# Designs tried in a protein design run: peptides against a protein of PDB entry 5TUV. Part 118

Target 1, 107 residues: chain A of PDB entry 5TUV
Amino acid sequence: KEVIDRLRYLKAEIEDLELKERELDQQKLWLQQSIKNVMDDSINNRFSYVTHEDICNCFNGDTLLAIQAPSGTQLEVPIPEMGQNGQKKYQINLKSHSGPIHVLLIN
Target 2, 107 residues: chain B of PDB entry 5TUV
Amino acid sequence: AQECQNLEVERQRRLERIKQKQSQLQELILQQIAFKNLVQRNRHAEQQASRPPPPNSVIHLPFIIVNTSKKTVIDCSISNDKFEYLFNFDNTFEIHDDIEVLKRMGM

## One batch from the design tools (peptide; made by RFdiffusion4, then SolubleMPNN)

Design b2_p20_2_s2 (from b2_p20_2, 9 letters changed)
Fold by OpenDDE base, seed 3:
Structure b2_p20_2_s2 (fold): chain B 107 residues (1-107), chain C 107 residues (1-107), chain A 20 residues (1-20)
Amino acid sequence: as target 1 above (107 residues)
Amino acid sequence: as target 2 above (107 residues)
Amino acid sequence: SQLAYTMTLSKVENEVTYYV
C-alpha cells in the first residue's frame, strides 16, 4: 500500500534527521571548545584586540563606550521604567566575577 | 492518512531546526576565522611598528560597544575593585558585541 | 557590592538617535 510505504519512508527519514541533529549538536560543542582553546592560547590572547580606529571606523557620529570585561561578566539591561523623576530609566548593569572591567570613551 | 500528515509536519519541523543549527554552526566558524584574522593582522602590525600599541589605545576581547547619541548624558558608578559598573543614560542606546564589530571590520 | 566612584560622561550634542 502506498500509504504504508510512505509511512515507512517518513519514519526512516525522521530517524536519519534525529541522527543529523545530534551530530550538529556535537559539532557545535566541539567548535565552541575549539574557539575557546584558540582564544585562550597565550600568543593569540596577546593579540586579541581591536584599536580605537577600528571602532571609529565601524560607527559614525556617536558616543561610543568600549567596555572590556572578562568572560562570564554579567550584563543586565533592565526594561526601561519610570524613575523617581517620572522619566524612563535607561540602564546597564555590569558585574564581573573574575577581574576588573575597563571602559574607554570613544568619539 | 492522518499519520502521514503528522509525520510530514514533524519532518519539516526537524528540517527547519537542522537548518537553524547549521546556520549557527556556520556563524561559529566565521567567528573563529575572524578571530584568527584579527590576531594575524595585529601580529603583522606590531612587527611593522616594532612595538606594541599603547595600552589605552586598544580594546581587548571580549568587549562590547555601547552606542548612543553625543547628546546623551551618561552617569557611571563604579565599585572600588572595578568589578561592578552601573551606567545610567538619559536616552536610548545600542549594544554591539565584539563579534559584530569584527564583522564590520571585515575580518 | 558597594559603589565607590561616580562620574558623568558627556559629549557635544548631535542629532543621532539610537535604540535598545
Scores: peptide ipSAE 0.083, ipTM 0.863, DockQ to the pose 0.037; fails the geometry check
Fold by OpenDDE base, seed 4:
Structure b2_p20_2_s2 (fold): chain B 107 residues (1-107), chain C 107 residues (1-107), chain A 20 residues (1-20)
Amino acid sequence: as target 1 above (107 residues)
Amino acid sequence: as target 2 above (107 residues)
Amino acid sequence: SQLAYTMTLSKVENEVTYYV
């Protein structure tokens, strides 16, 4: 019957999709490791920077803070809830575990 | 018939998930390309200048950019070792990661 | 770690769209 044939087709296709998904997962892991290796290379690391001009070209008209922190630094932005003084709280919490954080005021 | 419908739903769900994974993979590829282009640009620039840029003129990866109005009051509390930062803003702000910056730079 | 320093980076208020 058509229904039975459709069921067989769907099951076979789902099996193929499972294989495809696993392939993509493996590719992602491989690429992530590749990126890490490239970025950790001593020569690449030496040149892994943007300039003040680069940032200014990307943003305009406002106060710009550039925050450089080691990989793994925790960044928290609490929900802007009302504070005790009756105004919303806008905060950024940064916590590094491997090195100091450096802040540059671009403007 | 009901089983057929269930499998069709599952098939579609897997297809969408695969599509998402493919998109994520492409994003990672673009990130790596952007990084390599950045490194290449900087290497070439330093070769032409015959010197590295001044230390305070560049922002090393990884970094984030905080964008807020020029009228925003920003208070920052810093730990002794500069491992912890607390930023307080009296108004809203935007956060942009280094990946987005590289995209805006056309890397 | 303990907070040791407090700095005021800006003394003017303005509005920007908030998102993370």
Scores: peptide ipSAE 0.083, ipTM 0.865, DockQ to the pose 0.041; fails the geometry check
Fold by OpenDDE base, seed 1:
Structure b2_p20_2_s2 (fold): chain B 107 residues (1-107), chain C 107 residues (1-107), chain A 20 residues (1-20)
Amino acid sequence: as target 1 above (107 residues)
Amino acid sequence: as target 2 above (107 residues)
Amino acid sequence: SQLAYTMTLSKVENEVTYYV
């Protein structure tokens, strides 16, 4: 009796959880589209930037490079390997497909 | 019964997945809010200054920040169309995305 | 595409570095 009741309870709960999960999935999709729309808006896009001061306030006195690139730009950081001179290679590879990349030295 | 145990495992999996999805949704909400706050700040600032900032004084989204020691030597190779960049560092570095920067800015 | 030019940046101080 208890086993049968437990089974019924669990099945009902799982059904409710399925509904909740689907709701969250839809909300995520909606929000992602909303964010895209907001960022693609001409006015918002015009003002979607940070300043050198902003960056300096976020980080200490190390060397800071700001790399601005179009969305979808391919960024690769290969696993460090030994170079021909015996030095490990620390690299960033960037490839844009829709526009130029801009680099600024902050500090 | 074994059937009850199987359903309990499934129930727990769904609960954990829902929790993760809720967290991800909250993160997206915060990102959108941060972006809107950034836009509002910049609009107000430009109104006060009665001019847009100089082109090379700001970093437009999307962007990344590369942080490395001041002792690190950075070599950059750029294609003629600026679509491809190759950065070489003689030491390790950190990468931070624009989302993290906005968080650090308190947006 | 082919690389067109190179530049080198060098600084003096500080020590904080990670690999991601």
Scores: peptide ipSAE 0.082, ipTM 0.865, DockQ to the pose 0.038; fails the geometry check
Fold by OpenDDE base, seed 5:
Structure b2_p20_2_s2 (fold): chain B 107 residues (1-107), chain C 107 residues (1-107), chain A 20 residues (1-20)
Amino acid sequence: as target 1 above (107 residues)
Amino acid sequence: as target 2 above (107 residues)
Amino acid sequence: SQLAYTMTLSKVENEVTYYV
């Protein structure tokens, strides 16, 4: 009887948690769509940029590449493996499906 | 009972997922706010300057920043349509998305 | 697709590795 009561309690709690999780999922979906709409707005899109100064203020002392690419651009970073000469390979693979990629050297 | 244990594990799993989703939702909210602040900043700046920034002086969203040592040699191979990029580094690098940059900018 | 352009950027020291 005690076990049965515990089971009932747990099931009820899990049901409540499931409802909460679904609520969060819906909120996330809504917010993602909201962000998309805001970014796609013509005025907002016109002003959706950062400057070289902005980037320099965020980073210091290193070489910086700014890579601008359309949304959905695929980025892959393979696990460094030994090359033919025994040197580790550090790579970034980028593939866009909707537009050209633009690269700027910063700093 | 085994069933009770299973439900307790499930409850804990759901609680953790909910926590994660709540955190993700908060991040999305901050992203939207940061973006709006960025737009406002840029609009105001251009109004003050009475002109838009030079075309190659800004980085349009979405973008990523690759950070590496000044000594790092970077080889970049680009497709003819500029849809595909292959970067080779002789040493390690860091990648930062535009969201992180906006955070660092204090947007 | 075939690569049409190759460039080399010389930089100073490297930092961290990310895996995507």
Scores: peptide ipSAE 0.085, ipTM 0.864, DockQ to the pose 0.047; fails the geometry check

Design b2_p20_2_s3 (from b2_p20_2, 9 letters changed)
Fold by OpenDDE base, seed 3:
Structure b2_p20_2_s3 (fold): chain B 107 residues (1-107), chain C 107 residues (1-107), chain A 20 residues (1-20)
Amino acid sequence: as target 1 above (107 residues)
Amino acid sequence: as target 2 above (107 residues)
Amino acid sequence: SQLLYSMTLSKVVNEVTYYV
Protein backbone atom coordinates (compact mmCIF):
# COMPACT_ATOMS: atom_id res chain seq x y z
CA LYS B 1 0.00 0.00 0.00
CA GLU B 2 1.26 3.44 -0.93
CA VAL B 3 0.42 4.89 2.47
CA ILE B 4 2.29 2.14 4.26
CA ASP B 5 5.30 2.66 2.03
CA ARG B 6 5.19 6.39 2.67
CA LEU B 7 5.01 5.83 6.41
CA ARG B 8 7.99 3.53 6.27
CA TYR B 9 9.95 6.04 4.22
CA LEU B 10 9.12 8.94 6.53
CA LYS B 11 10.02 7.02 9.65
CA ALA B 12 13.33 5.99 8.14
CA GLU B 13 14.09 9.54 7.09
CA ILE B 14 13.22 10.92 10.51
CA GLU B 15 15.58 8.41 12.04
CA ASP B 16 18.32 9.61 9.71
CA LEU B 17 17.54 13.20 10.63
CA GLU B 18 17.82 12.36 14.31
CA LEU B 19 21.27 10.96 13.67
CA LYS B 20 22.23 14.04 11.69
CA GLU B 21 21.07 16.33 14.48
CA ARG B 22 23.14 14.45 17.02
CA GLU B 23 26.14 14.68 14.74
CA LEU B 24 25.70 18.42 14.46
CA ASP B 25 25.44 18.73 18.22
CA GLN B 26 28.70 16.87 18.62
CA GLN B 27 30.38 18.91 15.91
CA LYS B 28 29.32 22.09 17.66
CA LEU B 29 30.77 20.87 20.91
CA TRP B 30 34.06 19.92 19.30
CA LEU B 31 34.28 23.18 17.40
CA GLN B 32 33.65 25.16 20.57
CA GLN B 33 36.44 23.26 22.25
CA SER B 34 38.67 23.89 19.25
CA ILE B 35 38.00 27.61 19.41
CA LYS B 36 38.78 27.60 23.10
CA ASN B 37 42.04 25.78 22.51
CA VAL B 38 43.06 28.19 19.77
CA MET B 39 42.25 31.22 21.89
CA ASP B 40 44.00 29.82 24.93
CA ASP B 41 47.20 29.21 23.01
CA SER B 42 49.88 31.47 24.41
CA ILE B 43 50.96 32.87 21.07
CA ASN B 44 47.42 33.45 19.85
CA ASN B 45 46.46 35.03 23.15
CA ARG B 46 49.33 37.48 22.82
CA PHE B 47 47.95 38.74 19.53
CA SER B 48 44.22 38.49 20.26
CA TYR B 49 43.40 42.19 20.18
CA VAL B 50 41.85 44.90 18.07
CA THR B 51 43.06 48.47 17.85
CA HIS B 52 41.37 51.75 18.57
CA GLU B 53 41.36 52.38 14.84
CA ASP B 54 39.67 49.05 14.19
CA ILE B 55 36.79 49.99 16.45
CA CYS B 56 36.45 53.48 15.04
CA ASN B 57 36.26 52.07 11.55
CA CYS B 58 33.43 49.76 12.56
CA PHE B 59 31.16 52.38 14.10
CA ASN B 60 30.17 55.96 13.38
CA GLY B 61 28.99 59.02 15.18
CA ASP B 62 28.26 58.01 18.74
CA THR B 63 29.99 57.38 22.03
CA LEU B 64 31.79 54.06 22.02
CA LEU B 65 32.88 52.16 25.10
CA ALA B 66 35.14 49.18 24.78
CA ILE B 67 34.77 46.80 27.69
CA GLN B 68 37.36 44.08 28.00
CA ALA B 69 36.86 41.42 30.62
CA PRO B 70 38.12 37.92 31.31
CA SER B 71 36.39 34.94 29.80
CA GLY B 72 33.45 33.89 31.89
CA THR B 73 32.56 37.40 32.96
CA GLN B 74 28.84 37.76 33.45
CA LEU B 75 27.04 40.38 31.39
CA GLU B 76 23.59 41.36 32.54
CA VAL B 77 21.37 43.73 30.62
CA PRO B 78 18.06 44.21 32.37
CA ILE B 79 15.03 44.82 30.25
CA PRO B 80 14.34 48.53 30.65
CA GLU B 81 11.79 49.12 33.36
CA MET B 82 10.39 52.12 35.13
CA GLY B 83 12.55 53.53 37.86
CA GLN B 84 11.58 55.32 41.03
CA ASN B 85 11.15 58.58 39.17
CA GLY B 86 9.04 57.03 36.46
CA GLN B 87 11.84 56.96 33.93
CA LYS B 88 13.07 53.84 32.23
CA LYS B 89 16.31 52.44 33.55
CA TYR B 90 19.01 51.48 31.11
CA GLN B 91 21.73 49.43 32.75
CA ILE B 92 24.61 47.10 32.15
CA ASN B 93 25.92 44.92 34.94
CA LEU B 94 29.27 43.21 34.69
CA LYS B 95 30.64 40.68 37.12
CA SER B 96 34.05 39.15 36.65
CA HIS B 97 35.28 36.19 38.62
CA SER B 98 38.84 35.86 37.39
CA GLY B 99 40.24 39.33 36.87
CA PRO B 100 39.65 43.03 36.54
CA ILE B 101 37.49 44.61 33.89
CA HIS B 102 38.99 47.26 31.64
CA VAL B 103 36.94 50.03 30.07
CA LEU B 104 38.13 52.32 27.32
CA LEU B 105 36.31 55.30 25.90
CA ILE B 106 36.87 55.19 22.16
CA ASN B 107 35.19 58.43 21.09
CA ALA C 1 -3.32 9.40 6.03
CA GLN C 2 -3.27 11.49 9.16
CA GLU C 3 -0.19 9.70 10.43
CA CYS C 4 1.66 10.48 7.21
CA GLN C 5 0.72 14.11 7.55
CA ASN C 6 1.93 14.22 11.13
CA LEU C 7 5.24 12.64 10.21
CA GLU C 8 5.71 15.01 7.30
CA VAL C 9 5.19 17.95 9.64
CA GLU C 10 7.69 16.47 12.05
CA ARG C 11 10.14 15.82 9.23
CA GLN C 12 9.93 19.43 8.12
CA ARG C 13 10.37 20.67 11.67
CA ARG C 14 13.48 18.57 12.09
CA LEU C 15 14.87 19.73 8.77
CA GLU C 16 14.47 23.35 9.80
CA ARG C 17 16.10 22.69 13.14
CA ILE C 18 19.00 20.99 11.41
CA LYS C 19 19.41 23.95 9.08
CA GLN C 20 19.54 26.26 12.08
CA LYS C 21 22.20 24.13 13.69
CA GLN C 22 24.17 24.00 10.46
CA SER C 23 24.08 27.78 10.25
CA GLN C 24 25.22 28.09 13.83
CA LEU C 25 28.06 25.71 13.14
CA GLN C 26 29.10 27.70 10.11
CA GLU C 27 29.15 30.85 12.21
CA LEU C 28 31.48 29.18 14.67
CA ILE C 29 33.76 28.17 11.82
CA LEU C 30 33.82 31.74 10.59
CA GLN C 31 34.58 32.95 14.10
CA GLN C 32 37.57 30.67 14.32
CA ILE C 33 38.80 31.78 10.92
CA ALA C 34 38.32 35.43 11.83
CA PHE C 35 40.27 34.98 15.03
CA LYS C 36 43.13 33.27 13.25
CA ASN C 37 43.20 36.04 10.67
CA LEU C 38 43.25 38.64 13.44
CA VAL C 39 46.20 36.96 15.10
CA GLN C 40 48.04 36.74 11.81
CA ARG C 41 47.40 40.41 11.06
CA ASN C 42 48.64 41.52 14.44
CA ARG C 43 51.72 39.35 14.31
CA HIS C 44 52.62 40.78 10.95
CA ALA C 45 51.95 44.34 12.08
CA GLU C 46 54.13 43.99 15.14
CA GLN C 47 56.90 42.47 13.07
CA GLN C 48 56.79 45.43 10.73
CA ALA C 49 56.77 47.91 13.59
CA SER C 50 59.39 45.92 15.50
CA ARG C 51 57.43 46.54 18.69
CA PRO C 52 54.10 45.78 20.28
CA PRO C 53 51.39 48.42 20.29
CA PRO C 54 50.98 50.65 23.33
CA PRO C 55 48.92 48.88 26.00
CA ASN C 56 46.09 51.39 26.04
CA SER C 57 45.78 51.48 22.27
CA VAL C 58 44.40 47.96 21.95
CA ILE C 59 41.41 46.04 23.23
CA HIS C 60 42.10 42.44 24.10
CA LEU C 61 39.54 39.73 23.44
CA PRO C 62 37.02 38.99 24.74
CA PHE C 63 35.34 42.38 24.71
CA ILE C 64 32.12 44.14 23.95
CA ILE C 65 31.41 47.51 22.42
CA VAL C 66 28.72 49.72 23.88
CA ASN C 67 27.37 52.32 21.49
CA THR C 68 25.20 55.20 22.65
CA SER C 69 24.41 58.78 21.72
CA LYS C 70 27.00 61.41 22.46
CA LYS C 71 24.33 63.09 24.55
CA THR C 72 23.77 60.04 26.71
CA VAL C 73 24.91 60.45 30.27
CA ILE C 74 26.75 57.41 31.49
CA ASP C 75 27.30 56.74 35.17
CA CYS C 76 29.60 53.94 36.16
CA SER C 77 29.97 52.33 39.55
CA ILE C 78 33.06 50.22 40.00
CA SER C 79 34.06 47.88 42.78
CA ASN C 80 37.38 48.40 44.48
CA ASP C 81 38.92 45.40 42.76
CA LYS C 82 37.33 46.35 39.43
CA PHE C 83 35.57 43.00 39.25
CA GLU C 84 32.13 44.55 39.19
CA TYR C 85 30.84 47.34 36.98
CA LEU C 86 27.43 48.94 36.93
CA PHE C 87 26.68 51.25 34.05
CA ASN C 88 23.68 53.51 34.15
CA PHE C 89 22.53 55.23 30.99
CA ASP C 90 19.89 57.91 30.74
CA ASN C 91 19.02 56.68 27.25
CA THR C 92 19.17 53.62 25.03
CA PHE C 93 22.33 51.87 23.93
CA GLU C 94 23.59 49.11 21.68
CA ILE C 95 25.90 46.26 22.59
CA HIS C 96 28.10 44.60 20.01
CA ASP C 97 30.27 41.59 20.70
CA ASP C 98 33.80 41.04 19.52
CA ILE C 99 32.61 38.55 16.91
CA GLU C 100 30.58 41.21 15.17
CA VAL C 101 33.51 43.59 15.31
CA LEU C 102 35.75 41.04 13.65
CA LYS C 103 33.14 40.60 10.95
CA ARG C 104 32.92 44.33 10.38
CA MET C 105 36.70 44.43 10.17
CA GLY C 106 36.60 41.89 7.38
CA MET C 107 38.56 39.28 9.25
CA SER A 1 13.83 39.92 33.37
CA GLN A 2 17.48 40.09 32.36
CA LEU A 3 19.62 39.12 29.44
CA LEU A 4 22.67 37.23 30.61
CA TYR A 5 25.79 36.69 28.55
CA SER A 6 29.22 35.30 29.20
CA MET A 7 32.23 37.26 28.04
CA THR A 8 33.50 34.47 25.85
CA LEU A 9 33.99 34.65 22.12
CA SER A 10 32.45 31.25 21.49
CA LYS A 11 29.45 31.86 23.74
CA VAL A 12 28.41 35.34 22.74
CA VAL A 13 26.13 34.90 19.77
CA ASN A 14 23.71 37.79 19.92
CA GLU A 15 23.91 41.51 19.49
CA VAL A 16 21.87 43.44 22.01
CA THR A 17 20.28 46.67 20.86
CA TYR A 18 17.91 48.88 22.79
CA TYR A 19 15.89 51.61 21.14
CA VAL A 20 13.35 54.11 22.40
Scores: peptide ipSAE 0.032, ipTM 0.859, DockQ to the pose 0.261
Fold by OpenDDE base, seed 5:
Structure b2_p20_2_s3 (fold): chain B 107 residues (1-107), chain C 107 residues (1-107), chain A 20 residues (1-20)
Amino acid sequence: as target 1 above (107 residues)
Amino acid sequence: as target 2 above (107 residues)
Amino acid sequence: SQLLYSMTLSKVVNEVTYYV
């Protein structure tokens, strides 16, 4: 009887949590759509950029590459493996589907 | 007993997911605010300058920043379809998304 | 091929996946 009561309690709580999770999912969807709408606005889109100075202010002392690509572009970093010469391979693979990828050397 | 344990595990799993989703929502809100602030900054800057920035002086969203040592040799290969890019590094690198950059900018 | 890092650029959210 005690076990049965515990089971009932847990099931009820899980049901409440499921409702909460669905609520959060809906909120996320709404917010994502809101952000998309804001960013897709012609005026906002025109001004949706950062400068070289902005990037330099965020980082120091190293080589900085800025890679601008369309939304949906896939970035992959393989696990570093030994190459033919015994050197580890450090790679970035980029695949775009809707437009060109632009690479800028910042410093 | 086993069923009770299973439900308790599920309850905990759901609680963790809810926590994660709440955090993600907060991040999205901050992203939207940061973006709006970025747009306002850029609009104001261009108004004061009475001109847009040079085309190659800005980085349009979305973008990523790759940070590596100044000694790192970087090679880039482009696929035949021009949609796939392979970057080869002779040493390690760091990747930062545009969201992190906006945060570092204080947007 | 196994990946250490994967990300999809997005105007909304950049989805990042880490592999062990």
Scores: peptide ipSAE 0.218, ipTM 0.877, DockQ to the pose 0.866
Fold by OpenDDE base, seed 4:
Structure b2_p20_2_s3 (fold): chain B 107 residues (1-107), chain C 107 residues (1-107), chain A 20 residues (1-20)
Amino acid sequence: as target 1 above (107 residues)
Amino acid sequence: as target 2 above (107 residues)
Amino acid sequence: SQLLYSMTLSKVVNEVTYYV
């Protein structure tokens, strides 16, 4: 009956969608690997930077900190909590595992 | 039928995931293009200057940008090996990754 | 501690997790 036909159709479509999703997942992985290869190239790595001017052109009139760290560095921002003086704590925690972290003040 | 309804819900969920993954894939492609453009720009600039930029004048990828008010007081605690950083702000801040910066730069 | 924001720096993609 009509319901049975609809069920068969839906199941077939879902199966096709599953295949499509897996295809996209694989494409993502390949693209990520491609990007890694490009960025790890000695020449590309040498020139993989931005300047102070670049940053200043992207943002206006505020204090800007540029934090450079190795890939894999973890950044955490705790939920602001009330401090001893009654002021909320706004924090950034950084943890690197493979190299030093560098901080630059951008004006 | 209830089974048809369940499958239709599943179908819709899968379609949404596929759409999201397609968008993410497109973003990765753009990131790769942006990076290549960045490298080309910097390589050309250094050729014109006949020297690399000073070490502390550039921010190497990967990096993040922290943006806060000029009135914000920032305290920073650093580990001896510079692998750990703790930033304390007396007000709110914004975080921007290098990908967003490259986009803002028009890469 | 409960986090509002977490990310891992990456050359490919910076993964960000929000805990709102």
Scores: peptide ipSAE 0.249, ipTM 0.880, DockQ to the pose 0.881
Fold by OpenDDE base, seed 2:
Structure b2_p20_2_s3 (fold): chain B 107 residues (1-107), chain C 107 residues (1-107), chain A 20 residues (1-20)
Amino acid sequence: as target 1 above (107 residues)
Amino acid sequence: as target 2 above (107 residues)
Amino acid sequence: SQLLYSMTLSKVVNEVTYYV
């Protein structure tokens, strides 16, 4: 029946889609590794920076904090909740494990 | 049949996931290109200047940018082990990662 | 946890860089 034929078609297509999805997953993994390799290269690492001017050109009119931390540093931004004084808590928690955190105040 | 309908739903879900993964892959490619362009720019600039930039004038990747009002009071507390940082804001803030910054820079 | 340093960044001169 037509329903049976449709079922067969759909199952075959889903199988093909599964293969495609796995292919994309692998490509993503490989690309991520490639990016890591490029960034970890000694020469590239030396030149992997932006300037104060770069940041100023990207953002205007506000106070800017540039926080440079080693890879793997934990970044936590808790959901704002009421504090002890009735004010919402706006916080950033950073925990580094491999090196110092560099902070630059802009504007 | 119900089975046919279920497979059609699954098919559609898989198609959407594939589309999303394709987009994510493209994003990663663009990130890598942006990084390479950044490195190239900085290499060229340092070659012309015949010196590296002053250490305090650049922000090394990875980094984040915190954007907040000029009126926002920012307190930074550093733990005694010097690896934990707590930033307190008396108002809302925005966080931008280095990837977004590179995009805004046109890399 | 005890804090060793507490800084109010809004009171600091702009473009000051901190290393810890």
Scores: peptide ipSAE 0.029, ipTM 0.855, DockQ to the pose 0.033

Design b2_p20_2_s4 (from b2_p20_2, 12 letters changed)
Fold by OpenDDE base, seed 3:
Structure b2_p20_2_s4 (fold): chain B 107 residues (1-107), chain C 107 residues (1-107), chain A 20 residues (1-20)
Amino acid sequence: as target 1 above (107 residues)
Amino acid sequence: as target 2 above (107 residues)
Amino acid sequence: SQLAYKMTLSKVENQITYFT
């Protein structure tokens, strides 16, 4: 009897959890769309930038590259491989499909 | 008994997934807030200065920051239309997205 | 595609993502 009651309770709870998970999934999609709408707004887009000072305040002591690219730009970082000279190759590949990429040297 | 135990494990698994999804939603909310704060900051700053910043003095979203040693040699190959960039580094580097930058800025 | 310009800058490890 106790086991049966426990099983019934667990099954009911799992069903509730399934509903909760689906709710969260829907909320995620809604929120993602909301963010996109806010960012795509013409006024917000006009002011959606950071300054060199902002970047310098966030990082120190190293070379900093700022790479601005359109949404949907593909970023690829291959696994480092040994080069012809016996040194590992560290690479970044960027491919945009909707506009030019802009690179700034900050430090 | 075994079925009960299996359901308890399943329940716990679902609870953990829900927790993770809730955390992800919170991050999205914070991202949206950070973006709105950024826009507000920049609008106010430009109003005070009575002009927009120079085009090459700011980094427009979306962007990434590449951080590497000052001693790192960076080689960049760019397509004619600037839609494709190939970076070669002789040492390791770090990549940070704009979301992380906004967090570091306290937005 | 054919590259038209070359300059020297520095690199990070294996991942694929898209700007959003």
Scores: peptide ipSAE 0.052, ipTM 0.860, DockQ to the pose 0.057; fails the geometry check
Fold by OpenDDE base, seed 2:
Structure b2_p20_2_s4 (fold): chain B 107 residues (1-107), chain C 107 residues (1-107), chain A 20 residues (1-20)
Amino acid sequence: as target 1 above (107 residues)
Amino acid sequence: as target 2 above (107 residues)
Amino acid sequence: SQLAYKMTLSKVENQITYFT
């Protein structure tokens, strides 16, 4: 029956797709590890920076803060809620566990 | 049959997930390339200058950029060890990660 | 956690004024 044949076909295809998805998951994992290794390399780490000029070329017209924080630093941006005076609260909460946070005013 | 329809839906769902994962993988590849290009650029620049940049003139990865209006008032509470920062803005702001910055830089 | 100090940044005439 056509329905039975279709079922068999779909099941086989889904199995192939499952294999493909697992392959992609593995590739992602390997690539993430590769990126980590490259970034953790002592020489690469020394040169892993941008300049004020770089930032200014990417953005214009507004106040720009550069926040340099160690990997693993917790970044929280609460959903804006009304404050005591009826003003929405716009907040950024940063918490590091491995080192100090450094803030630079770019412009 | 109902089973056939269910499998067709499942098939389509898996195809979409695979597509998304392929896109994410491509993005990671581009991120690694961008980082390597950044390192290469900085190495070349320091070789030409025969010295590293001043320590406070560069922003080391990882970092974020906070962009807000020049009229925005920002208050920041900082812990004594600089491990915790609490920012309050009286207006909206945007956050950009270092990956996006590298993209904007054309790395 | 206890915070040691507070800074306020205000941009006036393209200059940043710092308040503690």
Scores: peptide ipSAE 0.030, ipTM 0.857, DockQ to the pose 0.029
Fold by OpenDDE base, seed 5:
Structure b2_p20_2_s4 (fold): chain B 107 residues (1-107), chain C 107 residues (1-107), chain A 20 residues (1-20)
Amino acid sequence: as target 1 above (107 residues)
Amino acid sequence: as target 2 above (107 residues)
Amino acid sequence: SQLAYKMTLSKVENQITYFT
C-alpha cells in the first residue's frame, strides 16, 4: 500500500512539474518576442550599437574582428582537421540569407 | 519498486530541466535589460555630443567578435553578393556574441 | 557561390579594415 501511495504521489508531482515546465516554455517564448519587439523598435534600433572603444575595453592584446551580420546568419565552425598540407584547418563559415555581412578589424 | 524508481528518476530529470529553463529565462531578462541600458547610454552620449557617431565608428547589433592571437594570420574570402564569408586562421580563435560583449561592458 | 574577394588580415595594419 505504501508503494502504491508513493507511486500515486510521484505521478501527481510529475504532472505538476509538467505544468510548470510548460509555463516556463511559454514565458520563454513571450520574453523572446518581447526582446525582438524592443530591438526592432525604430528608436531602439537606431541606438543599438557598440563602439570600437567598447570592444577594445572588453578584450586585451589580441586581434579582434567584429562581424556584423543580419539576424539568422548561419555560423559554422568546422572541427579542426588536418589539411592536405598537414596543417590543421581553423575556419569560420558565414552564410547570410537576408543581407550583406560587414567585417571590421579592431585593435 | 522498479516503477517507483523509474518515476523518481523521471521526477529528477524534470526538476533539472525546469531549473535549466529558469536559468535561461533569467539570462533573457538580463539580456533585455542590458540592451535597454545600451540604448540609454547611446542616446545620452549622442545628446551630449549633439551628433550621431561616425558611421564607421560603431558596430550595430547583431554582431560577433572573433578574438585570436596577434600572430594569427587570417584569410578572408567573400562571395560576390557579400552573403558568404570564409575565414581561415592558421591558429585557434574564440568567438564571442554580442550578448557576452554587453555583459563585459557592464550593461 | 563564387568568391569575389580575398584578403589576409593582420593586427599589424595601422588602419581599421572594413569588409563591405
Scores: peptide ipSAE 0.065, ipTM 0.861, DockQ to the pose 0.033
Fold by OpenDDE base, seed 1:
Structure b2_p20_2_s4 (fold): chain B 107 residues (1-107), chain C 107 residues (1-107), chain A 20 residues (1-20)
Amino acid sequence: as target 1 above (107 residues)
Amino acid sequence: as target 2 above (107 residues)
Amino acid sequence: SQLAYKMTLSKVENQITYFT
């Protein structure tokens, strides 16, 4: 019967797709670890920076702040709420657990 | 017939997940390449200059860029140890991470 | 730093993101 043949085909295909999905999951984990290792390398870490010129070339016409913080720093952007004076509160909250945060005015 | 339809739905769901995972994997690869290119560029530049850049002239990863209007008033409260920052804006702003910056730089 | 993103205040939800 055509239906029986289709069922067998679909089951076989799903098994193949399951294997492919597991392969991709493993590859992602491996690549994430690889990226971490590359960034944590002492030499790479020494040269892991951008310049003011780099930022200015990427953005124009506005005030630009660069916020450098350690990995794991919490970034919170609350939903704007009305303040005591009736003004909406636009905020960024940063909390580091491993080191100081540095702020640079670019433009 | 109903079992066949159920398997077809499952097949399609798995195909979509695989597609998404493939896309995410590609992005990670590009991020790693961009980072390596950045490191290479900076190493070459410092070799030509025969010295590292001044500390306050560069932005070390990881970082974020905050973009807002030149008319926006920004207030910043900082803890004594610089582990906590509170930014207050009187208008809207945009946040861009370092990965996006590297992309815009063409790395 | 894990995922590239562009967040404007109008699109931001009350979530905490970690530097990576």
Scores: peptide ipSAE 0.031, ipTM 0.860, DockQ to the pose 0.072

